# Designs tried in a protein design run: peptides against a protein of PDB entry 6DSZ. Part 73

Target 1, 361 residues: chain A of PDB entry 6DSZ
Amino acid sequence: NYVVTAQKPTAVNGCVTGHFTSAEDLNLLIAKNTRLEIYVVTAEGLRPVKEVGMYGKIAVMELFRPKGESKDLLFILTAKYNACILEYKQSGESIDIITRAHGNVQDRIGRPSETGIIGIIDPECRMIGLRLYDGLFKVIPLDRDNKELKAFNIRLEELHVIDVKFLYGCQAPTICFVYQDPQGRHVKTYEVSLREKEFNKGPWKQENVEAEASMVIAVPEPFGGAIIIGQESITYHNGDKYLAIAPPIIKQSTIVCHNRVDPNGSRYLLGDMEGRLFMLLLEKEEQMDGTVTLKDLRVELLGETSIAECLTYLDNGVVFVGSRLGDSQLVKLNVDSNEQGSYVVAMETFTNLGPIVDMCV

## One batch from the design tools (peptide; aimed at target 1 E24 T42)

Design b2_p25_6_s2 (made by RFdiffusion4, then SolubleMPNN; from b2_p25_6, 12 letters changed)
Fold by OpenDDE base, seed 4:
Structure b2_p25_6_s2 (fold): chain B 361 residues (1-361), chain A 25 residues (1-25)
Amino acid sequence: as target 1 above (361 residues)
Amino acid sequence: SIDLKKAKEEEKEFLEKLVEELKKR
């Protein structure tokens, strides 16, 4: 009996930061295939708290805080369409991960999207949105008392959604998405009616964005709106204001991940396919009426890291670089550049032993 | 020791200084 000790997965395929263990704890959650690792961010480093096995590859992992919750809940969707909402519960030394709700959101009919699973949560925690299949947007209403995650589909006319997010500051849950049609790529918004189970016209659209527009970032208030990231350009739109930049430096490699640094959306980290780490800056202008508007967008190269599958800003200029292709890293941002002009220093490296090939013998 | 926690004010000041240095390039 060769007990092949199944090697633990080391490739990171998702990471999130929030307050999962308590309201006061800053946590780093790392998805490694079927494994969820939970850390507390301490002054001394990452303290491991719990490891959780999931019944499938984690495809979506998002923290959210429903109204009246003291700490964040965790939404997980697996590649097999098993959805759950998890809560951390500690009672003395006993640590439990409680399933608050679960469900399978697989459809019997549908073409799985070639760009994979997208899962998003409304900032006001009214619903979860899922792009699983072409021409469908799945909605999971968030209800506190519902242990069974029920979902419904809304038909999308736009068959080729590239990326989608919920917008901030919307009276109704509103999605913003990049889609492709025969004329190119476009940005559109829809309001999601839970009552009618349909889309209503959203606040704005932008036709004919960059042909390689690949990513939507929802921007919090006071700016609101969205950032659209392409191969050559970064654009902002909020319905009233449009701004575009085309920094030559981003043409060299495709931006593949982002993370918001500031709660107000003034700064973002961007990672590309070469492991370059950028900061996207939203420059504010305060109007005489006290309104804050976007003055400018700027992209700055910070340095190089492992190729990020995911990024998350922790605290004190420390960033977790989750890598699928290389070693994951904790990196420090510095105010002063090194001799090579880099603002990034690797603090810790987590060896990636490569994909676990489940050889079913 | 990886000082992973700063006071929110010190973090804000750090990020502001970083942005200022980045803007000088």
Scores: peptide ipSAE 0.396, ipTM 0.888, DockQ to the pose 0.585
OpenDDE base, seeds 1, 2, 3, 5: peptide ipSAE 0.166, 0.295, 0.268, 0.289; ipTM 0.722, 0.805, 0.788, 0.796

Design b2_p25_6_s3 (made by RFdiffusion4, then SolubleMPNN; from b2_p25_6, 12 letters changed)
Fold by OpenDDE base, seed 1:
Structure b2_p25_6_s3 (fold): chain B 361 residues (1-361), chain A 25 residues (1-25)
Amino acid sequence: as target 1 above (361 residues)
Amino acid sequence: MIDLKKAREEEEKFLKELEEELKKK
């Protein structure tokens, strides 16, 4: 009986960084199909802490910190709609991943969305939002004492949502989303009422954005608002200010992932389908009254990496490039370019052995 | 005590109504 040791998945389908193991530790969490890998980011590199098997393919993986928590919690949703909130606990040398809450959020009725599962968390940790099915937005209220994740659906009139995020700095939880209708792609906002379990009119909308607008980035304060990324353009809107750029360099390949570098939302990493790594910069203008507004957007080509499925900035110019199609990498961003004009240097490469065929033996 | 059973029934009703509306378009 040859025990074929099932090869561990190597293709990365998600990554996040935060403070999961402790308030002080910087962690990299990597999703590889059904496996979650937890690392501590050190000056010497990535130190493995724990691997966790999940009950299904990880579809959503997000860190969040509820009020009063000293470290981040982890929300995971699987492709089979199993949701959980996980906590890292360490007692001496014993490491446990504790399930604080769990539930199944599958609906019996609904058309699964063609763009797949989207899971988002309100920056103020009031709720989790899920776009699972066309015409529905699922809300999971975040309550401290709930072991079971209760969810409810709100009808979404916009049937073809491309991407959705919660906005920052909103009195009520507010979503911003790109949707498609017969007239094109548009951006809309809704406030989410937990009490009434309905949408209220959001602070702004933008009709007729770029036809290939594909991603929404929620921008923290002081800027607020959102960035909309398309094939040819990058736009910013916050209800008061609108700004669009169309740098020719982004037309060459579709941007497929992004990650915020600075807590204030001044810089973002962008990755495209050719493995090009960009920096998106938000230039600030300080008004006489001390308010900060967006002056301009700028995109800079940093260099080339493996084709990113996900990106996460760690610290000190180090970026993890999670790749599904190629080898994942740790790369260093330099201030000065090399002889080839690249600001990117590979530090470490993680071999991708290809798709694990889940041979359910 | 939120009656989970009632909440589920209301949600199923909502989803059924939505399905019927989606079929009419």
Scores: peptide ipSAE 0.027, ipTM 0.563, DockQ to the pose 0.010
OpenDDE base, seeds 2, 3, 4, 5: peptide ipSAE 0.020, 0.025, 0.015, 0.011; ipTM 0.405, 0.441, 0.408, 0.388; seeds 3, 4, 5 fail the geometry check

Design b2_p25_6_s4 (made by RFdiffusion4, then SolubleMPNN; from b2_p25_6, 16 letters changed)
Fold by OpenDDE base, seed 3:
Structure b2_p25_6_s4 (fold): chain B 361 residues (1-361), chain A 25 residues (1-25)
Amino acid sequence: as target 1 above (361 residues)
Amino acid sequence: SIDRAAARAEEEKFLKALVEELKKK
């Protein structure tokens, strides 16, 4: 019996942080192709808890907490369009990953989108949204008792969606997306009606954004709205407030990933194709009526890391840098810069052995 | 727990200090 010790994948293609094992534990979840790794974040570092094999390459991995749940659930979508909602369950020493719901969300007809699979969850956990095919937005209603993930499609007039997110603080689930047409790239919003299974007009739009606008960040309350990241500019819009910056430092390399540091969305990490790590700062202004508005945006260079495929802030200035092209890292942010002006120190490096080429023999 | 509140306060103090330092550049 040749135990072919199948080399475990080491290239990271996704990471998320939340409270998956318990309400109390801070977890790091790492997607490595078909493998999910679950860690508890401790003062001593990452403690491995469980590894899970998935039925395909993980394309989407998102934590969410439905109303009345004590801990986060995990949504996974594979590249073969297998969707599941997972729960962590521990009973003494027995650890189980329970599938609460599953389904295949593949359509028989549709052009797979060139920008790949996008999966998003409404902040109020009303639905999951999927951009799988051009001209379609798939909705999975979140229902507690449904073991079968049922989805429906809403037609999008905008065929070339670049990125999409659900907005915060909306009465109805509202998406914000960057799309491309012959006139350029634009930002639009739609409300999603679960009842009518259609789009309604969203609260705002922004026509003719930067030509290379590539990412949407939904900003939590009190700011609300969205950040649009391009090659040369970062813009904020919430329907009432518009603000744009064009810091020269971001022109040097394309920003490819982001992660929210604060629950209130005042700080974000940004990673570029050169492995530079930035902090995006939202400066607040408190109005006389007690409303909080965005005063300014600022981008600051923290330092250099491995080229991030994904970033996640853990705690106490510790960041996990998930890399596909290089070694993944656990890095520490410091208040004081080193002699080179870097605020980043590598704590741990995780060797990337490269992509496991599944040689289908 | 009291310990979590303390940990969060320390984290916020750290992040605030970092932001203040970044703003001085």
Scores: peptide ipSAE 0.405, ipTM 0.873, DockQ to the pose 0.597
OpenDDE base, seeds 1, 2, 4, 5: peptide ipSAE 0.113, 0.399, 0.400, 0.396; ipTM 0.706, 0.869, 0.869, 0.866; seed 5 fails the geometry check

Design b2_p25_7 (made by RFdiffusion4)
Pose (drawn by RFdiffusion4):
Structure b2_p25_7 (pose): chain A 361 residues (1-361), chain P 25 residues (1-25)
Amino acid sequence: as target 1 above (361 residues)
Amino acid sequence: EEEEERLEENKEEDEEFWEELTEKL
């Protein structure tokens, strides 16, 4: 027999922003399935540079540039457990994606977990963290000689884990995650020590959270902490400091995705399965000593995009809406809600044949 | 060079834009 592609996969599973082509090159990297798309934000709008194609299902896609690098290094993990670090190199008149490092990191003894694979990267590029199998947190230290991507497993007493994030602004690599056991689910803190290959007691106390907490947000350096998005209550956790708001405006649909807007983290974008688009706020309270603190949380609806699996603010009040169940599109957010109450205006839609349930000729 | 100047102008406009939108809400 023989199989050909009549149409490339159009559903968007992942999208990230960063400086990948050059420095201050606003790149939008869209992950379909086996395809990877790279764009440069120009005055025209989204203009592509190179659409590559891999022999794997892109499951983790994150950007970073470690200590003393020219441009961000892209990291990709295949669902069949193929890890690689890439670098856009336009040294010549052509374009080549050099593979700085690669290595298969499948464990012969783990069970894939509910909520699938999670790939997290250290705030200061100390290591790559993986959550492939239950009870096994895999660490991949980041240096130069680790070109044949080597790795080691730590053990995780917490068996059922929902979402994991690296915390900003800590003494060393620290992890914040939501896990489940009997008696509801909780949030616990750990410290990754890649010198002894162990877990150390985390920065702060284990808190009880909402029963349906589904997302953890890494809050940047000026504030520090973690934001946990459940079904009905949005909570902020940072050591002893703790804030939460529970607007009934949210319970109607589960919040699925989040995206950081400002570098400060004062504004965030949220998405419903009903197709909404929220703005999560961390309002500031600059005090007498010239320091900045955080006072409250406020969520107010912006309008509605399409159902988003990915979410990314690009530039000049524009957000790319990566849709898996429908057309992905481009959106302009305006201060003045011109028509109705929607601060959201569609600029461009991308044909997504969506989940093809049935068909005929 | 012209493209870098355009991005710098957008960054300045974003700072104003996001403050005005927050106040409006």

Design b2_p25_7_s1 (made by RFdiffusion4, then SolubleMPNN; from b2_p25_7, 15 letters changed)
Fold by OpenDDE base, seed 4:
Structure b2_p25_7_s1 (fold): chain B 361 residues (1-361), chain A 25 residues (1-25)
Amino acid sequence: as target 1 above (361 residues)
Amino acid sequence: SAYLEELRKRKEEEKKFLEELEKAL
């Protein structure tokens, strides 16, 4: 009897921060292939709370808080298109992860997208959006009492979507996406009608963006709009205002992940393929009428980390660097740079043992 | 509550930290 002690996966393929265990607890959730690890963030570091096995590789992991919920719920989509909404319940010392809703969202017809599965949640928790197949956008309406996740497809004219997000501050759920056609890459917005199950014209579009535009960041109010990250440029658009920067420092390596630091979207972490960690700063201008507008964008190098697959800001300058290719890290941001000009100090390193070859014998 | 005050304190400390970091950058 070879007890193949199944080595626990160590490569991180997703991470998220929120209030999952309680309204008060700050949690770090880490996806490692089929495993979900749940931590409480404490002054002493990460306290493990629960590890959960999933029935497939985690492809999407997002926290969201529907109206009337005291804490965040967790949406998970697996690579086999099993979707679930999870809730943390604690009764004394008993900890349960409850499935609030589940469903399979696989389509019988469709070409799986080359850029993989994208899952997004409307900031107002009206729906979940999924880009699973070329030319389709799947919508899961979020209803409080529905134990079965029902989905429908909306046809996308744009067959090659690179990235997509829901925008903030929209009366109707509105997506912003980068797509590629024979003429190049473009940004477009659509309103999503739940009633009519169709797209309506969105508030804005930007044709002919940078050829290597790869990521969309939805910016919260008061700024609103989106940031588009390319190889050479970072652009902002909200329908009324356009800004672009081309900092030479980002040209050296492709930005591959991002995370919002501030709830108002004034600061973001960016990670590149060389393990460089940046801060993207949204400089505000207060207008005479009390409105806040975006004045400028700035990118600053913080330091170097493991190559991030995902980043998440925790608290007090602590950042989790989830790595697939290297060791994951807990790092501290400092106000004062070290002798090398780095604002980053590694606090803890989590050894990556490499790809677990699931030998299905 | 003592808890709410601690939470407020932590949020203010975080805000201050990020503002100081931004000024240093």
Scores: peptide ipSAE 0.553, ipTM 0.897, DockQ to the pose 0.686
OpenDDE base, seeds 1, 2, 3, 5: peptide ipSAE 0.551, 0.528, 0.552, 0.552; ipTM 0.896, 0.891, 0.896, 0.896

Design b2_p25_7_s2 (made by RFdiffusion4, then SolubleMPNN; from b2_p25_7, 13 letters changed)
Fold by OpenDDE base, seed 4:
Structure b2_p25_7_s2 (fold): chain B 361 residues (1-361), chain A 25 residues (1-25)
Amino acid sequence: as target 1 above (361 residues)
Amino acid sequence: KEELKRREERRKEEEEFLKKLEEAL
């Protein structure tokens, strides 16, 4: 019996940053197929803390902090629809990853969506939303004492959801999504009623967005609203304000991932299919009443990296570039550009040995 | 108290860095 020591997966399919190990520690969590790697971000680089095997390919990995928690919890959904909420506990040298809650969220009926699994968490931690199947939005209410993740479905009239996020600053949990119909792509919002288990009309909609609108970014307060990223345009809408830019530089390659740099949502990293790293800048305008409004959007090229599957800003201008197709990188942003006009320097490169093709022989 | 202050200082340094980067772009 040759125990083929299955090589550990090296392709990154997700990454998140937060305070998972403690309230004080900055963590990088990396999903590599069925493996979760947990690091502490230090001045010296990434310190490995724990590696955890999951009962399936990680499809969703999100950190969230319920009210009264001192540190973040981790939501994981696998490609086999196993959901769990994980907590890090350390007692002396003993490190345990505790399952606070778990459940299987698979439906017997439904067409799996072509754009795959989408998992989102309400910023106020009221619920988790899942787009697993066409025409359904699954809701997992977040309750502290419930070890069993219970879910229910709400019917979506919009069958072809491209991307979905929860909005910030909403009295009720509110989703914003891009969908496609025979007339094109559109943006819509819905409020999610936990009591009635239905959608209510959301605060705004935008019909006939760019045909290749592919991503929704929920913007925190004070701006609120959402950014919609297309092939040719980046748009902002919050119900009251609309802005659109069409920077020629984004037409060269499709933006495929994003990450918020600052808590206030003034800066985002964008990665494209050529490995270009951009910063999206939200310019502020302070009104005479002290309200902050979005003045403009700007996109600036930072430099080139591996083709990002996921991006996460760490600290001190350090960015983790999680790559599925190439080597993952730890990169440094610099204030001063190099001779080539790049603001990006690779600090560390993590070799990708390629996808573990489970050859079912 | 001291640890909170250190976190606030680090956050300010981070914000200053990001502002300088934004100004350079």
Scores: peptide ipSAE 0.574, ipTM 0.901, DockQ to the pose 0.589
OpenDDE base, seeds 1, 2, 3, 5: peptide ipSAE 0.571, 0.563, 0.573, 0.571; ipTM 0.901, 0.899, 0.903, 0.901

Design b2_p25_7_s3 (made by RFdiffusion4, then SolubleMPNN; from b2_p25_7, 14 letters changed)
Fold by OpenDDE base, seed 2:
Structure b2_p25_7_s3 (fold): chain B 361 residues (1-361), chain A 25 residues (1-25)
Amino acid sequence: as target 1 above (361 residues)
Amino acid sequence: SERQEELRRRKEEEKEFLKKLEESL
């Protein structure tokens, strides 16, 4: 019986950055199937802090900071619908990952959505939203005293949700989603009433978006609203302002991931299926009344990386490229291009050994 | 040049695509 020490998974299926270990530490958290890796981002690179085995494949991993928490908490949902909220605790050399709350959010009825599990957190930490099944939106209210994650479903009339996010700057938790019906793809918003456990009409909608609209980015204030990414177009809408661009460069390969660079939502990294890395830039216009509106959108090709499953801007122009299909990378964004016109330089490469085929020998 | 003509074609396709998006609003 050769106990083949199962090689640790190397394919990245999610990454997030935030302040998980402390309020001061910048962390990179990497999901590799059932494994969570926690790093501190330092001037010297990624310092490993802890690895955590999860009971099941990580499907959702999001950092959030409830009001009055000093550091971020981690929400994890597994592919088997086990949800938990984790806290990092360190006491001297002892490092513990504490489960603050847990629950199973599986429904007995419902068709699992073809686009997989979507998990989102309200920016004001009022709730977690889950799209697990067609025609249902699951809500987990966030309460400090809840050790057990209780969830309820709201019926969603739109059966084919492509992507969904919570919007910023909304009095009530508000979702924005791309959905498909027989007429095409559309964008809609709903307010989520926690009290009544229902949807109310959201602030805006946009019918007949691009047929391949696949991603929603919630934009922070002062812009607010959302960016919708398609195959051929990138659109912005906030209820008052609409703007679309169709840069030919994005048509060559499908954008598959994004990450916000600036806290104010002025810049986003975009990664496509060819490993091209883009910067999406939101140009501001300051109105005479002091309001900030979107003037323009632009996309710049930065360079080429491994095919990103996820992107995370760290600090000082350093980006983690989490790859499922290739080697993950730390890359540096430079102000000046190299001789090839690339602004991207690989700093470190993390070998991907591919899927652990359980060789049942 | 062929490159300028291709760039012009792409810009025209972009404009037509954006116009279709605007007409769908």
Scores: peptide ipSAE 0.127, ipTM 0.685, DockQ to the pose 0.016
OpenDDE base, seeds 1, 3, 4, 5: peptide ipSAE 0.011, 0.068, 0.006, 0.270; ipTM 0.375, 0.631, 0.295, 0.841; seeds 4, 5 fail the geometry check

Design b2_p25_7_s4 (made by RFdiffusion4, then SolubleMPNN; from b2_p25_7, 13 letters changed)
Fold by OpenDDE base, seed 5:
Structure b2_p25_7_s4 (fold): chain B 361 residues (1-361), chain A 25 residues (1-25)
Amino acid sequence: as target 1 above (361 residues)
Amino acid sequence: SEYLKELEERKEKEKKFLKELEEKL
């Protein structure tokens, strides 16, 4: 019996940045199928801290900080609908990953959505939202003392949700989503009532967006609202302000991932299917009353990387490019372009060995 | 602590870098 030591998965299917190990440490967390890798970001590069085996393929991985927590907690959902909230705990040299809460959120009924599992967290940490099945939105209320993740479903009238996010700055948890119907693609908002376990009418909607609108980005205060990314256009809406751009450069390849650079939501990284890296900029205008409004949107080509499945900004212009199809990279953004007009320099490359072909011998 | 000072210096460098990048792009 040759124990073929199965090579560890190398394809990246998710990444997040935050303060998981401590309040002060900057961490990069990488999902590689069933494996979670935890790094500390240092001036010398990525320092490995721990690897964690998960009981299934990681489908959702999000950091969040509830009120009264000194550091971020990690929400994970697997493709088998096992949910957990994890905490990092260190005591001297002993490192433990503590499960604060867990649960299985699978339904016996419902069609799994074609666009896969979507998991989102309310910015105020009131709930987790899950789009697992067509016509259902699952809610997990966040309670600090609850070790069991309990969920309930709310019926969505919109059967074909493309993407969904929680909005910032809302009194009640509010979702914004792109959906498709026979008339095209649209954007809608709903408030989520935990008490009544139903949707209320959200603050705004936008009917007849671009036919290929595929992603929602929730924008923090002071702007608020959402960015909608399509094949040909990028739009912003917050209920009061609408802006749209159609930069020709984005038509060449579909944008597939994004990451917020600034805490105030003034800049975002965008990655496309050709490995092009863009910066989306939100230009502000300060009004005489001290209010900040969105003046314009701009997209700039930074350079080329591996085809990103996920992007995360670390610090000092360093970006982790998580790739499923190619090698993952650490890249440096430069203020000045090279001779080819690129602002991107590869710092480190992480070899992707491809899918582990389970050759049953 | 020296660590907190280094962290603040990193944040200032990052903020400066990001601003310079925004001004040039």
Scores: peptide ipSAE 0.023, ipTM 0.498, DockQ to the pose 0.768
OpenDDE base, seeds 1, 2, 3, 4: peptide ipSAE 0.018, 0.000, 0.014, 0.000; ipTM 0.400, 0.305, 0.353, 0.267; seeds 3, 4 fail the geometry check

Design b2_p25_8 (made by RFdiffusion4)
Pose (drawn by RFdiffusion4):
Structure b2_p25_8 (pose): chain A 361 residues (1-361), chain P 25 residues (1-25)
Amino acid sequence: as target 1 above (361 residues)
Amino acid sequence: EELEEMRERMEEGEEEMEELAEKLE
């Protein structure tokens, strides 16, 4: 027999922003399935540079540039456990994606977990963290000689884990995650020590959270902490400091995705399965000693995009809405809610044949 | 020239998002 592609996969599973082509090159990297798309934000709008194609299902896609690098290094993990670090190199008149490092990191003894694979990267590029199998947190240290991507497993006493994030602004690599056991689910803190290959007691106390907590947000350096998005209550956790707001405006649909807007982290974007688009706020309270603290949380609805699986703010009040169940689109957020109450205006839609349930000729 | 225009669009976007957040408050 013989199989050809009549149409490339159109559903968007992942999208990231960063400086990948050059420095201050606002790139939008869109992950479909086996395809990877790279764009440069120009005055024209989204203009592509190179659409590559891999022999794998892109499951983790993150950007970073470690200590002393020219441009961000892209990291990709295949669902069949193929890991690689890439680098856009336009040295010649052409374009080549050099593979700085690669390595298969499948464990012969783990069970894939509910909520699938998670790929997290250290705030200061100390390591790549993986959550492939239950009870096994895999660490991939980041240096130069680790070109044949080597890795080692730590053990995780916490068996059922929902979402994991690396915390900003800590003495060393620290992890914040939501896990489940009997008696609800909780949030626990750990420290990753890639010198002894162990877990150390984390920075702060283990707190009880909402029963349906589904997302953890890494809060940047000026504030530090972690934001946990459940079904009905949005909570902020940072050591002893703790804030939460529970607007009934949210419970109607589960919040699925989040995206950082400002570098400070004062504003975030949220998405519903009902197709909404929220703005999560971390309002500031600059005090007498010239320091900045955080006072409260406020969530107010912006309008509605399409159902988003990915979410990304690009530039000049524009957000790329990566839709898996429908058309992905481009959106302009305006201060003046011109029509009705929607601060959201569609600019461009991308044909997504969506989940093809049935068809005929 | 293209880089200066990009930086200007970035500064305008930061100001517009800040004004939107203030209006929502």

